# Ledger of designs, part 121: peptides against a protein of PDB entry 3EFO

Target 1, 262 residues: chain A of PDB entry 3EFO
Amino acid sequence: SQLADLYKSCETDALINFFAKSAFKAVLHQPLKVIREILVNQTAHMLACYRKNCASPSAASQLILPDSMKVLPVYMNCLLKNCVLLSRPEISTDERAYQRQLVMTMGVADSQLFFYPQLLPIHTLDVKSTMLPAAVRCSESRLSEEGIFLLANGLHMFLWLGVSSPPELIQGIFNVPSFAHINTDMTLLPEVGNPYSQQLRMIMGIIQQKRPYSMKLTIVKQREQPEMVFRQFLVEDKGLYGGSSYVDFLCCVHKEICQLLN

## One batch from the design tools (peptide; made by RFdiffusion4, then SolubleMPNN)

Design b2_p14_5_s3 (from b2_p14_5, 6 letters changed)
Fold by OpenDDE base, seed 1:
Structure b2_p14_5_s3 (fold): chain B 262 residues (1-262), chain A 14 residues (1-14)
Amino acid sequence: as target 1 above (262 residues)
Amino acid sequence: SEAEEFLSKVLIED
């Protein structure tokens, strides 16, 4: 009962902030492999404890998460896939140091957005609504060649355009006749002045609000080289530098939980 | 969070 109450009061975003800062401190005096193992073990132990002491009876094959921690694995995987915790030669020391310092100073809300970006299908915008479109999961599977998506993680903002994105939306956003005419070197959207453009700018403004850093806008065309950078922020997919997909990570965690309980 | 909306489809939440 006491444990159940503890899990109910648990805030995943606060935990991830804590784990991130703890891990990023540890990189200064512990091997990266050990740090990653500790994070995975800690995740498994927390969930195993819940499964053992709090969870309702269910099939052993099921992964059971408390409601308050249902997103812990996905955020933990994002943390594990961060460049600070990866020992790849492709990642410069400067980049590691930069991101380490950034996260070390982030509050709970900032780190949450940083590790799991907001991905919005802006091609579905209702110009008459003040509501933001519902975010989708950060995975390539959620993108559409006919769609336009806005991604933001508190530091960067991307506008991704499918190869078959509607010409009328392209005209509305960029004031150009087609996908091919979009200049991806632009860091600002033109002020076209139509309702759709205004709504998009409003959304971007809302996203930028209360963020400590001004997010630079990067326009990305599907199937062009810069899309590879964008895809790195689709954090539920398999990482470029050896990070697991969310599904693979869940399987790993589940296996470890079973080992702890059996 | 954005992830919260989707996990209920696959995971058992207690």
Scores: peptide ipSAE 0.056, ipTM 0.716, DockQ to the pose 0.212
Fold by OpenDDE base, seed 3:
Structure b2_p14_5_s3 (fold): chain B 262 residues (1-262), chain A 14 residues (1-14)
Amino acid sequence: as target 1 above (262 residues)
Amino acid sequence: SEAEEFLSKVLIED
């Protein structure tokens, strides 16, 4: 069918780019609440339409997504949780304006990374391998107190260190004996020169490649104050300012779809 | 997409 073909050809990353730009344009003329509602409704309606007209028969309790849009909800939730669409006094007008303009100029690839960061478990690096570590979901549940993770969203880069990070890795990266000795005020990794350090720097370089902005590095220690900023980029978790977790949002969308189809 | 890989484990895809 025509609809089936449309959904088949749809790309979530392009769609989220469109939604983001549309929403961010709308903020100039419409209340944020209305914009958020529109986005949720559009998402639900699209998926409901697919369920009704394109999806294979299945139980009503199941959420069925076309393959091309299987990650629409998670990205949409990320969009909805963006500071531009949040009416919180803690967020300055300048910050909202800045991020708004950034996204308005982003291509599909840039916006994809912006809304859903890469989170890499670099503590698992094999210095003998040329492969990058596999990214994990952007959730606190994927972090480990024993781990070291690199997060990047095209604008910011974070190196998160668990409180129990291996001393040998800390030594390898920072040339200090322990977690406590790491200076979080640094924005550049020292050139230690060992294989692990070199590998990490290579990875960081790869991540930085083809990005329009130079990502400033922020070193984050687990359980220190700056970690709260870092956690804002764990986009699948609940937001600091009342945003839903991915799971909660997915449930919400599913409920709305069911309502539309009942 | 990184998210696609993980969501495929949770969602029912058609």
Scores: peptide ipSAE 0.060, ipTM 0.707, DockQ to the pose 0.225
Fold by OpenDDE base, seed 2:
Structure b2_p14_5_s3 (fold): chain B 262 residues (1-262), chain A 14 residues (1-14)
Amino acid sequence: as target 1 above (262 residues)
Amino acid sequence: SEAEEFLSKVLIED
């Protein structure tokens, strides 16, 4: 059907960009609660329409996501969890204004990365490979105490180190003997010069390429205070300020879809 | 989680 073709042609990244800018414009004249509700409703309606008109026959209880929009919910949840759309006194007006302005000027690719960061398992790097490591889902569940992860959202770059990160990697990256010796105040990696260090720097460079802003690097040790900030970028998890986890959001959307189809 | 378990049963990528 024509509608099915439309869904097949949908680009989630473009949609998210649109929704984000629309919502962030709306905050100037509409209550945040209303905006959030609209976004959720729009998500549910779009998916309900697909379920009703385009999806293959299945049980009514099934949550069916078209391939072209399979990641729409996760991005939508990220949007909903952005500080601009949260009514929290802890979030300053300036911060909201700043984030709002940033997104309002972002292109499709930028906003996609902004809302859903890249989380790369650096500890799995193959120094002989020119390919970036496969990104993992932005959730604490994907981290490991033995791992080292690079997170980037186009504005910030975090190098997260597990408490049990391999000493050889620590040495390779920081030229220090252990996790405890890592200086988290540094904003630049040392030029150690070994293949691993070079590879990591190359990866960081690739990530930085074509981004409109220079990403500040923050070194994050597991279980230290800065990790709290880092965890906020694990967008599939529950947010600090009450934002839903991705799973919870999906459940919410599912319920709403069911209601629409009943 | 309960939610994850639930979604694992109902989520279909089409």
Scores: peptide ipSAE 0.085, ipTM 0.788, DockQ to the pose 0.565
Fold by OpenDDE base, seed 4:
Structure b2_p14_5_s3 (fold): chain B 262 residues (1-262), chain A 14 residues (1-14)
Amino acid sequence: as target 1 above (262 residues)
Amino acid sequence: SEAEEFLSKVLIED
């Protein structure tokens, strides 16, 4: 059908960019609550329309997403949880203003990375490989106390270290004997010069490549205070300031879809 | 995208 073709041609990346900019513009003249409701309603409406007109028959209890929009909910949830759309005292006005302006100027590719960061398991690096490690979902459940992860969203870069990170990797990256010796005040990795260090630096370079902003590196130790900042970028988890987890959001959207179809 | 790869495993896609 014509509508089915429309959904097939729909690009979630572009939609999220559009919704983000629209919402971030709207914050100037509409209540945040209304903006959030609109975004949720739009999400549900689009998916309900698909379910009604395009989707194959299935149980109403199932959430069906078109392939072209399969990631719409997760990105939408990320958008909803962005500080610009949150009226929280914990978030400075300057930070919200800053991020708002940044997103307003972002292209489609930039906004995608911004709302859903790339989280890479650095501890799995093969120094003999030129390929980037496969990213993992941005959730605490994907972290490991024994792991080292690099997170990047186009604006910030975090190197997260588990409390039980391999000493050999710590030595390779930081040239220190143990986790405890890592200086988290550093914004640059030392020039250790070993293959692992060079590989990590190469990866960081690739991530930085063709990004409009230079990403500042923040080194984060698990269970230290700065980890709280890092966790804010685990966008599929429940937000620190009231945002829903991805799963909860999906449930919410599903319920709304069902309501629309009744 | 990274999210696309994971969601394909979790969600029912049509």
Scores: peptide ipSAE 0.050, ipTM 0.703, DockQ to the pose 0.202

Design b2_p14_5_s4 (from b2_p14_5, 6 letters changed)
Fold by OpenDDE base, seed 4:
Structure b2_p14_5_s4 (fold): chain B 262 residues (1-262), chain A 14 residues (1-14)
Amino acid sequence: as target 1 above (262 residues)
Amino acid sequence: SEAEEFLSKVLIEE
């Protein structure tokens, strides 16, 4: 059907970009609550329409997504949890304004990365490989106390270190003997000159390539105060300021879909 | 996208 074809051709990243810009524009004229409701409703309506007209028969308890929109919910949730759409005293007005302006000028690729960061397990690097490590889901559940992770969203770059990060990697990256010796005030990695350091720097360079903004590096130690900032970028988790986890959002969307179809 | 490779929490139809 024509509708089925439409869903197959859907570019979710473009939709997210559109919804983001539309929502961020609407912030100037509409209550945040209304904007969020609209976004959820739009998500539910699109998926309900698919369920009604395109999806194969399945149990009502099952949430069904077309492949083209399989990441729509997660990105939509990220959008909903963005500081621009949250009226929280913990969020700086300046920060909200800043991010709003940034997103308003972002292309599709930029906004995609912005809303769903890359989270790379740096501790798994093969210094002899030119390939980037496979990204993991942006959730605390994917972190490891023994791991080192690089997170980037096009604006910020974080190097997160588990409390039990391998000393040899710490030495390789920072040229210090232990986790405790890492200076988190640094915004640049030292030029240690070993293969691991060079590989990490290369990866960081690749991530930075063709991004419109220079990403500042923040070094984060697990269980230290700055980790709280880092955790805000674990977008699939429950938001620090009231946002839903990905799974909770899926449940919410599913409920809305069911309501629409009744 | 990175999320595309991991999402398996729902039924995805081709």
Scores: peptide ipSAE 0.296, ipTM 0.827, DockQ to the pose 0.373
Fold by OpenDDE base, seed 2:
Structure b2_p14_5_s4 (fold): chain B 262 residues (1-262), chain A 14 residues (1-14)
Amino acid sequence: as target 1 above (262 residues)
Amino acid sequence: SEAEEFLSKVLIEE
């Protein structure tokens, strides 16, 4: 159907940009609770509509997501978990204002990256490859104590190191003998000059390319205090300030869809 | 998790 074609052609990144800006505009004159409810309902309605009108016949209990929209819920959850839409006293008005202004000026590509960061397993780098490693889901469950991960959301860049990160990689990146010797106060990687270091720097450069803001690098050691900040960018996990995990959000949306279809 | 398991059963991607 024509409607099905429309859904198939739908770009989730454009939608999230739209919803983000719409919501962030609405915060000026509507209660946050209402805005959040609208976003959830809108998500449910869109997916329910697809389920009803476009999807192949299936059990009513099934959540059907087209390829073009399958990431919509995760993005919506990320949006809902943004500090602008959270009513928490721990979040300053200045921070909300800052984040709001940032998003209001973001293009589609920028907002996509902003709401769902790119998390790259750096420890898997092939120094002979010019391709970026495949991104992993932004969840703690995807991290490894033996791994090194680079996270970027267009504004911030984090290099997360597991407590059991390979010493050879640590040496390669930081020119220090062990995890304990890594200085987390640095905002720039040393120019060690080995292939691995060069590759990592190249990757970082690629990520930074075409971004409107220069991303500050933060070195994060697992189990140290700065990791808490890093974990906030693992957007599929439960949020610090009450935001749901992606799984929980999906359950919520699923229930809403079922209700709409009943 | 239980929720993940549940969703894995009901989530269908086209």
Scores: peptide ipSAE 0.021, ipTM 0.650, DockQ to the pose 0.571
Fold by OpenDDE base, seed 1:
Structure b2_p14_5_s4 (fold): chain B 262 residues (1-262), chain A 14 residues (1-14)
Amino acid sequence: as target 1 above (262 residues)
Amino acid sequence: SEAEEFLSKVLIEE
């Protein structure tokens, strides 16, 4: 159908950019609660329309996401959890203004990365490969105590190290004998010169490529205080200021879709 | 989690 073709051509990254800028403009003249409700309603309506007109026959209780928009809910949840759309007193006006202005100037690619970071398992690097490791979902459930992960959102870059990360990798990256010896005050990796270090630096360079801002590197040790900041970028998890996890949000959307269709 | 269990039963991606 014509409508089905429309959904197939839909680009979620463009939509989220549009919704973000629209919402961030609206905050100047509409209550935050109303804006959030509109965003949720738009998400539900789009998916309800698909369910009604395009989806394959299935039980009414099923939540059906078209392939072209299968990530729409997760991005929408990230948008809803952005400080600009939160009315928590812990968030300063300056921070809201800063984030708002940043997003208002972002292109589609930049906003996509901003709302949903890349999380790369660095401990799985193949030094002989020119390919980047496959990104994992931005959730604590995807981390491991034995792993090393690089997170980037276009503005910040984090190197997260599990408490049991391999000593040989630590030596390769930092030129120190153990996890305990890593200095988290460093903002640059040392020039160790081994293949693993070179590969990691190459990956970091690729991530930084064509980004409008130079991403500052923050080294994070698991279970240390700075890890709390890192965890805020695990956007599929429950937010610090009451934002929903992805699964909770998806349940909410499902409920609203059912209400629209029944 | 309960939510994950629920979604596993009803979520279809096509």
Scores: peptide ipSAE 0.133, ipTM 0.802, DockQ to the pose 0.548
Fold by OpenDDE base, seed 5:
Structure b2_p14_5_s4 (fold): chain B 262 residues (1-262), chain A 14 residues (1-14)
Amino acid sequence: as target 1 above (262 residues)
Amino acid sequence: SEAEEFLSKVLIEE
C-alpha cells in the first residue's frame, strides 16, 4: 500500500532532525507545554496510523513499530528531554539558547548523534580487528563495573571506567597500575603506544571524523562526582530534570495510541 | 532489565 511504502522509506534520523528544528523554532512563539504535547501527539498519531493500516495482525495490547521507525520513540524522548524543551528553573536561559542555536544548525547526522550518543564498550576491543565494537544502548543498565565505555555525542567525549575495570586495560590505556592511579584531570590520553592504546585512539579518531566540533575528552571514574555529568548522557534513563526513561515514554506513547485506536 | 522485559512483552518490531 501507499502508506506501507511511506513507512518503509521513512528515515527516523531525518524525522528527528525535522521535529527538533521545528520545535526549537516554535519555542520562540509557543509555550513549551504545547510544543511537547504536539511532539507526543505526532509520535502517537504516526504510530497509530501504522498500527491501523500497515501493521500485521497482532494483539491489540502490542506496541508495533515499523522497522524504519523502530527507534523513533527513543529519539523522540531524547528530543523531549532536551533542555530547550524543559521548563525547569535549574536550566539557565543561556543554556537553552545555546543548545537551541546548536541544533538549529545541525544536519541529520549531527542531530542524531547529539540526541542519542554513541556508547561503545571498549573493554571488548579486539586489537587484531579493525571493526568497531557494537554500540550499546545509552542506559546505566548497559554499563558494568568491570567495563570501560566510550561515549560521544558530537560535542562531548567521555571515557567511563568501572571501579572494577581490568587493570591490564587501565595499564594499556593510561600506563598506570590501577584504577586509583588514573588522573581524571586529563583531557588527552597518554601516548602509551601498545596495540590496545592505538586501537582506542583509532576508534576515537573515527568518532571524531566529520564532526563539526572537536570533542573534548573527559575521563570519568565510576562513583566519583563527575560521573553524574556523564550519566546525563545516558538518555534512555530517567532524566535529572524530569525527563522520562525510555520505558516510561514507551508506555506513555502506547497509551496514547490505544486511546486513538480504541 | 525492566526495559527489556517491557519490550519483550509489548513491543513488536516489523
Scores: peptide ipSAE 0.149, ipTM 0.789, DockQ to the pose 0.528

Design b2_p14_6_s1 (from b2_p14_6, 4 letters changed)
Fold by OpenDDE base, seed 4:
Structure b2_p14_6_s1 (fold): chain B 262 residues (1-262), chain A 14 residues (1-14)
Amino acid sequence: as target 1 above (262 residues)
Amino acid sequence: SLALPDIPELIDIP
């Protein structure tokens, strides 16, 4: 069907970019509550249409996502959880204005990375490989106390270290004996010069490539105060300042779809 | 392409 073809060819990343810019423009003249409702409704309507017209029948307890839009809910949730749309007093007006303006000028690729950060398990690096490690889902559940993770969203870069990070990796990256010796005030990695350090630096360079802004590096130790900031970028989790987890959002969307169809 | 290739078409809603 024509609809099926439409869903197959849908560029969800472009759609998300459109929704983001539309919403961020709308905040100037519409209540945030209305904007959020519109975004949820639009998401539900698109998916309801797919379920009705394109998808094979499935159990009512199952949410059906077209392949082209399988990431739509997660990104829409990220959009909804952005400070521009949350309107929390804890978030400064300047920050909201800044992020709004940034997104308004972002291309599709930039907005994609902005709303859903790249989270890379650095502790799994193969120094003999030139490939980037596979990104993991942006959730605390994907972190490990034994791991080291690099997070980037096009504006910020975080190097998160678990409390039980391998000392050999810590030494490789920071040239210090242990986790406790890492100075989190640094914004640049030391020039250690070993293969692991060089590989990490290369990865960071690759991530920085083709990005319009230079990402500031923040070193984050697990269970230290700055980790709270880092956790805000774990967008699939429930946000500190509101917003649903990805799972909760899926439930919400599914419920609305069912309401539309039943 | 967009990230998260592991998201299935059918998601069991809890």
Scores: peptide ipSAE 0.362, ipTM 0.875, DockQ to the pose 0.595
Fold by OpenDDE base, seed 3:
Structure b2_p14_6_s1 (fold): chain B 262 residues (1-262), chain A 14 residues (1-14)
Amino acid sequence: as target 1 above (262 residues)
Amino acid sequence: SLALPDIPELIDIP
């Protein structure tokens, strides 16, 4: 069917870009509450249509996502949690205006990275491989105290270090003997010159490639105050300013779909 | 687009 073909060919990243720009344009003439409701409604309608017309029958307790759009909910939740669509006094008008303008000019690839950052487990790096480590889901649940993770969203880059991150890697990256010795005020990694350091720099370089802005590096230690800023980029978790977790959003969307189909 | 292979087609909703 034409509908089945449509869902099969859907480019979710392009769709999110469209929704983002549409929503951010609408901010100028519609209440934020209305915009958020529209976005949720559109998401639910799209998925309800799929369930009704394209998907195989499944239990009512299951949310059905087409393969091409299985990342739609997570992206939509990220969009809904963006400061531009939040009416919080903690968020300055200037910040909202700034991010609105940024997104309005972003291409598909840039917006994808912006809304859903890359989170790379760099502690698993093979210095003999030219392959980038596979990104993990942007959630605290995917972090480990023994790990070192690089997060990038096209504007910011974070190097997160677990409290139990390997001393040998710490020394390799920072040329210091332990976690406690890492200076988090630095915005550049030292030129240590060992293979691991070089590999990390290469990865950072690759991530920086084709990005319109130079990403400032922030070093983050687990359980230190600056980690709170880092956690805001773990977009699948519950937002600081009242945004839902990915799981909560799935429940919300599922509820809406059920209402549409009942 | 971002590949999230651990997102299944069918998600159990509590």
Scores: peptide ipSAE 0.370, ipTM 0.873, DockQ to the pose 0.587
Fold by OpenDDE base, seed 1:
Structure b2_p14_6_s1 (fold): chain B 262 residues (1-262), chain A 14 residues (1-14)
Amino acid sequence: as target 1 above (262 residues)
Amino acid sequence: SLALPDIPELIDIP
């Protein structure tokens, strides 16, 4: 069907960019509550239409996502959790204005990375490979105390180290004997010169390529106070300022779809 | 083009 073909050809990343810019423009003349409701409604309507007209029959307890829109809910939730669309007193007007302006000028690729960061398991690096490690979901559940992860959203870059991260990797990256010796005040990795260090630097360089802004590097140790800043970028988890987890958002969308179809 | 791990078509809603 024509509708089925439409869903197959849908570019979700472009759609998210459109929704973001539309919403961020709307904040100037519409209440935040209304904007959030519209975004949820649009998400539900698109998915409800798919379920009604394109999807194979499935249990009512299951949410059905077309292949082209599998990531639509997670990105929409990230958009909804952005400070621009939140009415929390803890968020300064300046921060809202800044992020609004940034997104309003972002291309599709930039906005994609901005709303959903790339989280890479650096501890799994193959020094003989030029390929980037496969990204993991941006959730605390995907972190490991024995792991080292690199997070990037186009504006910031974080190197997160588990409390039990391998000493040999710590030595390779920082040229220090242990986790405790890592200086988190540094904004640049030392040029240690070993293959692992070189590979990590190469990966960081690749991530930085084609980005309009130079990403500041922040070193984060697990269980230290600054880790809270890093956790804010784990966008699938519950937000600091009352935003829903990805799972909670899926439930919300599913309920609305059911209401539309029944 | 979206760089995310695989998300299934059918998701069981708790």
Scores: peptide ipSAE 0.381, ipTM 0.879, DockQ to the pose 0.576
Fold by OpenDDE base, seed 5:
Formats: C-alpha cells, structure tokens, sequence
Structure b2_p14_6_s1 (fold): chain B 262 residues (1-262), chain A 14 residues (1-14)
C-alpha cells in the first residue's frame, strides 16, 4: 500500500530534526505543556496509523514499530526531556535559550547526536582493529563497574571509568597505577603512546570529526560527584528534571495508541 | 543512520 511504502521510506532522523525545530520555535508563542502534548500525540498518531494500516496483527500488549521508525520513541523522549521543553524551575532561562539556539541551527546528523549521545565501551577495544566499538544504549544499565565508556553528544565528551576498571587499561590511558590516581581535573588525555592510548585517541578523533563544535573532555569516576552530570546524558534513564525513562515513555505511547484505536 | 538497531518491531509493554 501507499502507506506501507511511506513508512518504509521514512527518515526518522530527519523527522526528529523537524519536530525538534518546530517545537523549539513554538516555545516562543505556545505553552510548553501544549507543545509536549502535541509531540506525544504526533508520535502516537503516526504509530497508531502504522498499527492500523500496515502492521501485521499483534497482541494488544505489544507496541509495534516500523523498521524505519524503531528509534522514533527513544528520540522523541529525548526531545521531550530536553531543557527547552521543560518548565522546571531548576532550569535557567539562559540555558533554555542557549540550547534552543543550538538546535535551531543543527543539521540532521548534529541533532541526532545531540539528543542521543554515542556511548562506546572503550574497555572492549581491540587494539588490532580499526573498527569502532558498537555503541551501547544510553542507560546506566549498560554500564559496568569494570568498564570504561566514552560518551559524546557533539558538545560534550565524557570518559567514564568504573570503580573496578582494569588497572592495565588505566595505566594504558592515564599512565597511573590505579583508579584512585586518576586526575579528573584534566581535560586532555596524556600522550602515553601505547597502542591502547593511540586507539582511544583515534576514536575520539573520529567522533570529533565533522562536528561543528570542539567537544570538551571530562573525566568521570564512578561514584564521584561529577558523575551526576554524566548521568544526565544517559537519556534512556529517568530524567533529572522529571522526564520519563525510555521504558516509561513506551508505556505512555502505547497507552495513547490503544486509546486512539479503541 | 540512527543508532540502536537492536530495537525490535514488537516490544512487550509491561
């Protein structure tokens, strides 16, 4: 059907970019609550239409996503959780204005990375391979105390270290004997010169490539206070300012879809 | 080009 073809050709990244810019423009003349409701409604309507007209029959307890829009809910949730669309007193007007202006000028690729960061398991690197590690979901559940992760969203770069990070990797990256010796005030990795360090630098370089802004590096130790800032970028988790987790958002969307179809 | 290719078409909603 024509609808089926439409969904197959859907570029969700472009759609998210459009929704983001539309919403961020609307904040100037519409209440935030209304804007959020519109975004949720649009998401639900698109998915409801697919379920009704394109999808194979499935259980009512299942949310159905077309292949082209599998990531729609997660990105929409990220958009909804952005400070520009939140009316929390903890968020300054200046911060809202700043991020609004940033997104209004972002291309599709930039907005993708901005709303959903890359989270790379650095501890799994094969120094013999030039292939980048596969990104993991941006959730605390995907972190490990034994792991080292690089997070980037186009503006910020974090190197997160678990409390039980391998000493050999710590030595390789920082040239210090243990986790406790890592200086988190540093904004640049030392030039240790070993293959692991070089590969990490290469990865960081690739991530930085073609980005309009130079990402500042922040070293984050697990269970230290600065980790709270890092956790804000784990966008699939519950938001600091009351935003839903990805799972909660899925439930919300599913409920609305069911209401539309019943 | 979006990440998260592991998301299935059918998601069980708790």
Amino acid sequence: as target 1 above (262 residues)
Amino acid sequence: SLALPDIPELIDIP
Scores: peptide ipSAE 0.374, ipTM 0.880, DockQ to the pose 0.586; fails the geometry check

